Peptides against a protein of PDB entry 3S8F. Designs and how they scored, part 8

Target 1, 157 residues: chain A of PDB entry 3S8F
Amino acid sequence: VLTLFVAVPSLMTAFTVAASLEFAGRLRGGRGLFGWIRALPWDNPAFVAPVLGLLGFIPGGAGGIVNASFTLDYVVHNTAWVPGHFHLQVASLVTLTAMGSLYWLLPNLTGKPISDAQRRLGLAVVWLWFLGMMIMAVGLHWAGLLNVPRRAYIAQV
Target 2, 166 residues: chain B of PDB entry 3S8F
Amino acid sequence: DEHKAHKAILAYEKGWLAFSLAMLFVFIALIAYTLATHTAGVIPAGKLERVDPTTVRQEGPWADPAQAVVQTGPNQYTVYVLAFAFGYQPNPIEVPQGAEIVFKITSPDVIHGFHVEGTNINVEVLPGEVSTVRYTFKRPGEYRIICNQYCGLGHQNMFGTIVVKE

## One batch from the design tools (peptide; made by RFdiffusion4, then SolubleMPNN)

Design b1_p8_5_s1 (from b1_p8_5, 3 letters changed)
Fold by OpenDDE base, seed 1:
Structure b1_p8_5_s1 (fold): chain B 157 residues (1-157), chain C 166 residues (1-166), chain A 8 residues (1-8)
Amino acid sequence: as target 1 above (157 residues)
Amino acid sequence: as target 2 above (166 residues)
Amino acid sequence: VDLVLAVY
């Protein structure tokens, strides 16, 4: 009866992070309902990476609720839907967060700032990774809804 | 201006929290809608049934593949299926079109999958338990059974066939 | 909602 209650702490955490982003953006001069988004440091891969991870995590989290639903899990269980879900969670959020952490950690540990070329390359890598993950995840979820099984190299569809 | 900043932070957090709760209700509503509109499409499962995986090959309804398909009524059949490393028994499974088929599936060894292409039959098969799935094949032809749960080195080649006869 | 609560 309280199965979906598990989503409450996760959502609270996620949207608290969003609130922090809004506050940060407004501190950086962003105004209006959405102007704070543009004010965020999108030129820093250490920032962009985990934020993109969070964006991927949102639909993944929604999928988690689906997977936790008894009736809906019957539809998606052991289909390509499931890999689509955890690739958003792990290959997107966790991996991008790790990437972002490295962009922050290494300069701090070595005392050497990243060059502009390294920064641009980092941005390219992070965005391309995110794009690839989104394409793959959407494809896997779609395939899952078409009843394509996981852990199989062939399918009717 | 710490007080103003504090109020602003609280306002933002409160707003996003409200949004979070709203999204939770949206998800619940979507689930409720799905249940309300798709309950008729759910394949009924039987009661939890236990079997001894160590003897299921030698004794009982799964022991003889030639007797695996049992007619239980004029248009009703029970099919006793073994999922094993690495295949299904019987193979092929022959059933008539339009008949109500009750699959009783178990495993003598490890966990397997039982995914029937072209249908919504998709269950995990656990040793010691019997998975019960009820389905009626409306179209004649061959339906491939795919193992969608990793079960060992031969997992990728573990297939079966259901032949639906007119 | 009641249906969902009944299932869970």
Scores: peptide ipSAE 0.011, ipTM 0.808, DockQ to the pose 0.067
Fold by OpenDDE base, seed 4:
Structure b1_p8_5_s1 (fold): chain B 157 residues (1-157), chain C 166 residues (1-166), chain A 8 residues (1-8)
Amino acid sequence: as target 1 above (157 residues)
Amino acid sequence: as target 2 above (166 residues)
Amino acid sequence: VDLVLAVY
């Protein structure tokens, strides 16, 4: 029970971030239930990268609840499910956040704005990374549910 | 303008927090549903049992591979298995089809995995702790044991075999 | 819920 209580502050944080994004989108002219999403700066890799990381983190967080469940963990523990979870939590969120941070930090440190070409390249990189991570993560989770072992190069599927 | 912004933020936060709580209950409900509908195949772990990893090879039920398979009833067996760097003992493990097998698994050295292909047997093996798994093999044949916990340079080659006899 | 809570 106490382990699952860790989900409470995590969810609070996640939805506080979501609330901040909604507010920001509405300040940028977004209206309606979903219009605020479109109003966010999707042309800025410094914004897109961490947001994509957060999107990947959502299913990862849900998986975290599964992994923290005594009974459900029996099904997924030490299967490919676990690496799938890690790739969402670390290789997606942390990595994309780091990428986004660099896109923000470097222009500020150098005093030079990124060129349009660099911006477009950055967007391509973060979207491709996200797509690749989602494919990999879905595959790993699926394999894990099929009892493919973790840390093994062979499996009977 | 500041007041309007503050009100908006507060409203959004309240909404998202409510959604958060709702989702929490959904997850709990899903767990409960899973437990209620998918109870088959769960292999309950026994009570925590300890063993001295420094002496487990010299004395006790794990010391002699020839004595590892013990019949405890008409159709019940206990199998004392060592997972070590880099293999399993006994190897192969021979058990009869349809018998209830209680695996008592421990390690004399480092943490290993005990994953039996074709089954739902999947446990970690810790030095100093005995892992207990109960399983009945319905089909005869060979079942490969895979180590799914990194245990050193030979980890990727650490395999065992369970032979289920008709 | 009680069943889940009993396990955790």
Scores: peptide ipSAE 0.006, ipTM 0.793, DockQ to the pose 0.067
Fold by OpenDDE base, seed 3:
Structure b1_p8_5_s1 (fold): chain B 157 residues (1-157), chain C 166 residues (1-166), chain A 8 residues (1-8)
Amino acid sequence: as target 1 above (157 residues)
Amino acid sequence: as target 2 above (166 residues)
Amino acid sequence: VDLVLAVY
């Protein structure tokens, strides 16, 4: 009971962020159950990057509960599953958030706005990064379930 | 109106918090279901057993690789395995097919992994602690042991073999 | 649920 309750603060935080996004989307004219999502600024890499990170964090968070489960962790511990989890939590959420922060911070620090070309390139970068991370993470999780070991250059499968 | 905005934010937060709690219960339920229906093959942790890593090579059941495999009953064996930098002993480990094998694994130096390919045997081996794993090999052949915990410069080459005989 | 509650 106590171990699983560790997930409560994390879920509260994640869904508070989601609540903020919903509010922002509705302020931008979004309506209905999903209309607020479309109203968000998807043309801004500074926004898109951390949101994609959050999307990757969702399955990663679910995996975190699995990893914290005593009996289930026995199956996945020190397999490729663990790096898969890391790439969702760190290489997706944290890294994309950092990338998005830079897309906002650097123009503000220099006083020079990004060009349209730079904006489009930024969007391409963060989407490609997200796609690559998802492919790799799925592969690693799958390999882990097939008992491929972590920290080994060779595997039976 | 700032006050209206704050109230709206709170309303959305309450909704998402309720959703978060619901999802928590869903995850707990899924875990419970998995444990209830798929407990077969899961090896639970045993009682903590300690050993002195500084003397384990000189005396006791791990000291002689030739005496590492001990028959404890009809079709029952205990295998005393050392994981060290950078290998396993005995190597190979020879056991009969269909026998119940209790592996007693420890380390004289640093933390290692003991991952047997083709099985669910996967434990960390700590100096001063004995890891106990029970397994029955149903198929004859060779099973590779892989160290999946970084243990030094030779970690990548640390392999062993279990030979299951008919 | 009872099993999970017993373990965690």
Scores: peptide ipSAE 0.011, ipTM 0.798, DockQ to the pose 0.070
Fold by OpenDDE base, seed 2:
Structure b1_p8_5_s1 (fold): chain B 157 residues (1-157), chain C 166 residues (1-166), chain A 8 residues (1-8)
Amino acid sequence: as target 1 above (157 residues)
Amino acid sequence: as target 2 above (166 residues)
Amino acid sequence: VDLVLAVY
């Protein structure tokens, strides 16, 4: 019930953030329907991390609606599907947002900019984290659909 | 300048809001499609039924494991199952092949899971509530019951068995 | 009231 109550506002918020990104991209010289995406600062881990988190949140949010639907939840409840869902939400969106926030916050607090090496390392960490989370999430959702239970060391598959 | 910026932002917001609404309808359509094309082999057949977890072991249909399997009609049975720390009763649960089985499951202690391996039977068992699941076993053999809800230090070893007889 | 259902 709570999930459905927040689903629409969450979608509205997500797409409002997307609108803000489009505006920012166009201010940076991006043109056309998708050109604004390329104009965004993809060389900055403080930007890339939260955006990747948002991308992971898309299937996670859809999964939230599934998990809140009684008929569909009966299929996926207490299977590996559920860990797949919240790893997208927590380990992807929340964690990546926190990681990105640190890349913005620390230079501002210390007054010391990050080096180019630190920036490149940060980008590598963020992308590798995202990739790992996507692999794990896909695997867990797939296993869940095959009725692999959560919180159990055995499976029927 | 501020007005111009505000107008520009509104234009993008309108576009993304329209997209948002479109995606909402797509999701609804996908859910509807899934429900229309996919059927569950196990359908919850229960209403909100309450039981006193403090007395369920002493009196009532769950009290005696030897009387847990009740024939309610031709080729129809009700099985009263307790999920407890850390196991199930009766264990094993013996039912005939091809019979319609109504599982009525409750707990005397904490929340447990009732996941029958090889089937789509998968429900949580809450103290004070009765979970009702209807299923027909088409194949004879042994089916393992797994607890998929953390219930304490012995959770990982909490298993039961359903024996389906020809 | 089913608390599990109430939160979803």
Scores: peptide ipSAE 0.016, ipTM 0.769, DockQ to the pose 0.045; fails the geometry check

Design b1_p8_5_s2 (from b1_p8_5, 4 letters changed)
Fold by OpenDDE base, seed 2:
Structure b1_p8_5_s2 (fold): chain B 157 residues (1-157), chain C 166 residues (1-166), chain A 8 residues (1-8)
Amino acid sequence: as target 1 above (157 residues)
Amino acid sequence: as target 2 above (166 residues)
Amino acid sequence: RELVLAVY
């Protein structure tokens, strides 16, 4: 019940954020159907991190609806599918958003801007984290569909 | 200027909301398709049944593991299974190949899992409730039961066996 | 049980 209750507002929020990003990209000189994406500040880890989190949240959110479906949940419940969903929602969206927030918050609190070296390192960390999470999440979802159990050290698949 | 900005933002929001609505229908359609084409395996059956976990070991259909397998029809059986810390009874569970098996699973202690490898049988077992699962084993052999819900220090070693006889 | 039902 809770999942379905928050699903629609969450979708609305996510796509409203996307609309804001499009507007921002167009203000930055982006044109056409997709040109606004390229115009966004991809050199700033404070921006890149939460955006990557949102990208991971898309399949995670879809998975949330699946998990809330009685018939499908019966199949995937307590399999590796569930940890896969968690890692998209928590380890991707929440964690990357927190990381991005730090890249914004620390310079503002200290009054000291991040160095170029720190910025580049931050971008590397964020991208590597995202890629690692995607690999793990895809693997876990796949394993779940193959009926690999959660909370068990062995499986016959 | 502010009015123009608001109008522009509204236009983008409307577009993205329309897209979101379209995607919602796509997801619903995909779920419907999946359910229509991929329905093989175990089917949940029965209404919610309650049982007293404090007496389930002493009286009733779960009390005697030797009487746990009950033939209810020519090719139909009901199996009364207890999931407990840390195992299953009866163990092994012996059933015929090709028979329709109705598992009635409950717990006398804490929440457990009932996951049968090689099948789609996968349910949580709650004390005070009876989980009902219907399945037909098409292949003879041994099927391992795994607990996939943490139930204590011995959780990782909690296994059972279903023996399907030809 | 009621809490579980509230989650789903």
Scores: peptide ipSAE 0.007, ipTM 0.776, DockQ to the pose 0.041; fails the geometry check
Fold by OpenDDE base, seed 3:
Structure b1_p8_5_s2 (fold): chain B 157 residues (1-157), chain C 166 residues (1-166), chain A 8 residues (1-8)
Amino acid sequence: as target 1 above (157 residues)
Amino acid sequence: as target 2 above (166 residues)
Amino acid sequence: RELVLAVY
């Protein structure tokens, strides 16, 4: 029970961010259950990157609960499942947040706004990164369930 | 109005917090369901057994590879395995098909992995501790042992073999 | 309840 409660602060944080996004979307004119999502600034890579990171973090968080489970961890421990989890958490949320932060920070620090071409390129980079990361993560999790070991160059399957 | 905005934010936060808690219970329920319906093949944690890694090669059940496989019953065996830099002892491990095998695995040097392909045997091996795994091989043949825990420069080449005889 | 507790 105590181990499961470790997830509570993380969930609280994640859904607080979601609440902030909903509020922002509604302030931007979004209505209804999902209309606020469309109202968010999806044309800004500084926004899109961390949001995509959050989306990847959802299955990663669920996997975290699995990894923390005594019985279930025996199945997945030191298999490809674990690096799959890492890539959702670190290479998705953390990395995309860092990328998004740079898209905001550098223009502000230099005083030079990004061009439209740079903006479009940034969007392409972030979306491609997310897509590739999701493919890799799904593959690693699947391989892990097939008992493919981590830290090994060879596998039976 | 900043005050109005703060109140609105709090309302959304409360809603999402409630959703968060609900999802937590859903996850718990899913885990409970999985355990209730899919308990086959689960190996529970055993009691902690300790050994001296500095003497395990010289004395005791791990010292002689020729005596590593011990019959403990009509269809039961205990196999004393050493995981070391960079291999396994004995190698190969020979066991009969259909017998209940209890692996007692330890290390004389650093932490290693003991991952047997084609099985659910996958444990970390710590110096000074004995890992115990029970398994019955239903199919004859060769099963590769892989070290899945980094143990040094030769880690990538650390393999063993279990030979299951008919 | 026992199953849930067994997980953690």
Scores: peptide ipSAE 0.006, ipTM 0.804, DockQ to the pose 0.077
Fold by OpenDDE base, seed 1:
Structure b1_p8_5_s2 (fold): chain B 157 residues (1-157), chain C 166 residues (1-166), chain A 8 residues (1-8)
Amino acid sequence: as target 1 above (157 residues)
Amino acid sequence: as target 2 above (166 residues)
Amino acid sequence: RELVLAVY
């Protein structure tokens, strides 16, 4: 009970962020159960990047619960599952958040707004990064379930 | 206006918190279901057994690789395995097909991994502790042992072999 | 049962 209880603060944080997104979307004119999502600024890489990071963090968080379960950990421990997990956590959420932060920070520091070309390029980079990370993460988790070892260059599957 | 906005925010927060709690229970339920339906593949936690890593090579059941495989009963064996930088002993480990094998694995130096390809045997090996794994090889042949815990410069080459004889 | 309970 205590082990899985650790997930409670994390979930509260995650869904508080979701609540903030909903509020922001509704302030921007979004209506209904899902209309607020479309109203969010999807044309801004500073926004899109951390949101995509959050999306990657969801399955990663679920995996965290699995990893924290000592019984299930016998199955996934020291397999490709583990790097799959933290690639979602670090290379997706943290990295994309950092990217998004830079898209906000640099214009503010320099006083120069980003050009439309830079904005489009930024969106492309963020989406491609996310897509690549999802492919990698799914592959690693799958490999882990097939008992591919971590920290080994060979596997028999 | 401010009061209305405040109430709206609170409503959203309450909704998402409720969803959060619901998802937590869903995850717990899924874990419970998985364990209830797939218990056969789960190795239960054993008793913590301690050894002195500084003397394990000189005395005791791990000291002589030639005596590492011990028959403990009809179609039952205990295999005392050392994981060290950078290999395993005995190597190869020879066991009969269909026998119940209890691996007792420890390390004289640093933490290693003991991952047997084609099986669900996968444990960390800590100096001073004995890892116990029970397994029955149904198919004859060679099974590679892989170190899946970084243990130094030779980690990538640290392999062993289990030979299962008919 | 014991395994399930142990997870909690």
Scores: peptide ipSAE 0.006, ipTM 0.812, DockQ to the pose 0.078; fails the geometry check
Fold by OpenDDE base, seed 4:
Structure b1_p8_5_s2 (fold): chain B 157 residues (1-157), chain C 166 residues (1-166), chain A 8 residues (1-8)
Amino acid sequence: as target 1 above (157 residues)
Amino acid sequence: as target 2 above (166 residues)
Amino acid sequence: RELVLAVY
């Protein structure tokens, strides 16, 4: 009951963010069911980074429900599943949000806009980071389901 | 204008809220499905049992490794295991194949893990608490116990062995 | 229902 009580407002918050993105995309000329997504500023690493973080956070959040479930946690607890969850929640969302925040903050603090080269490099870094984290997270979750322990250098699989 | 913007925001929020609720039900359904179809062999948690970690080595069922394996009935055993920095006792733990084994695991020092390879036995071991796990080894052989909870400098070397005899 | 209740 307590877990469900926490999950509801968390989901509401997550989807409120999604609603804000949809609104922003539509303001930028996006139309239709998915056209608003294309209208978002995907050329700006300050935007792309936190959005990619959010995308990683979604499966992580779903995993959070699993981890917080008494019976299911028995299966995944202290396995590689848990680090997989961490890398989605922290190494993806938090880290990418921090990166994105810096891409926005530094130009604003210094008054100097980022160059096109810096922008492109930023996009590359953010996408590569996201891709790497997704591969790692999927691998860790999979290993966890195969009962690979966390905090151990050995595994039976 | 502001009015149109507000209406749009409300519509989007309502839509995403509905989607959120739908997803919540999907997650609950998936959990229920998983439990119904894929949880065969899950060991239920035992009752909360407390022990004094400062005396557990000196008195009680954990004090003598030679007496750690206790036959409690026909083909039923209780094994009193200590997880400590940095190992397990008894080591090895010797049990017969096909017997129902009740592990009573505690720690005299810090939190440890008790993960048995080749099995679904995976519990945390807390000082002052007794972890209870029931398991039946169907195959003879050696099963390695791994500490999966960081417990200090020797954590990575903390292993035990369960020997299942025919 | 019992399973759901057991989870949470």
Scores: peptide ipSAE 0.006, ipTM 0.799, DockQ to the pose 0.080

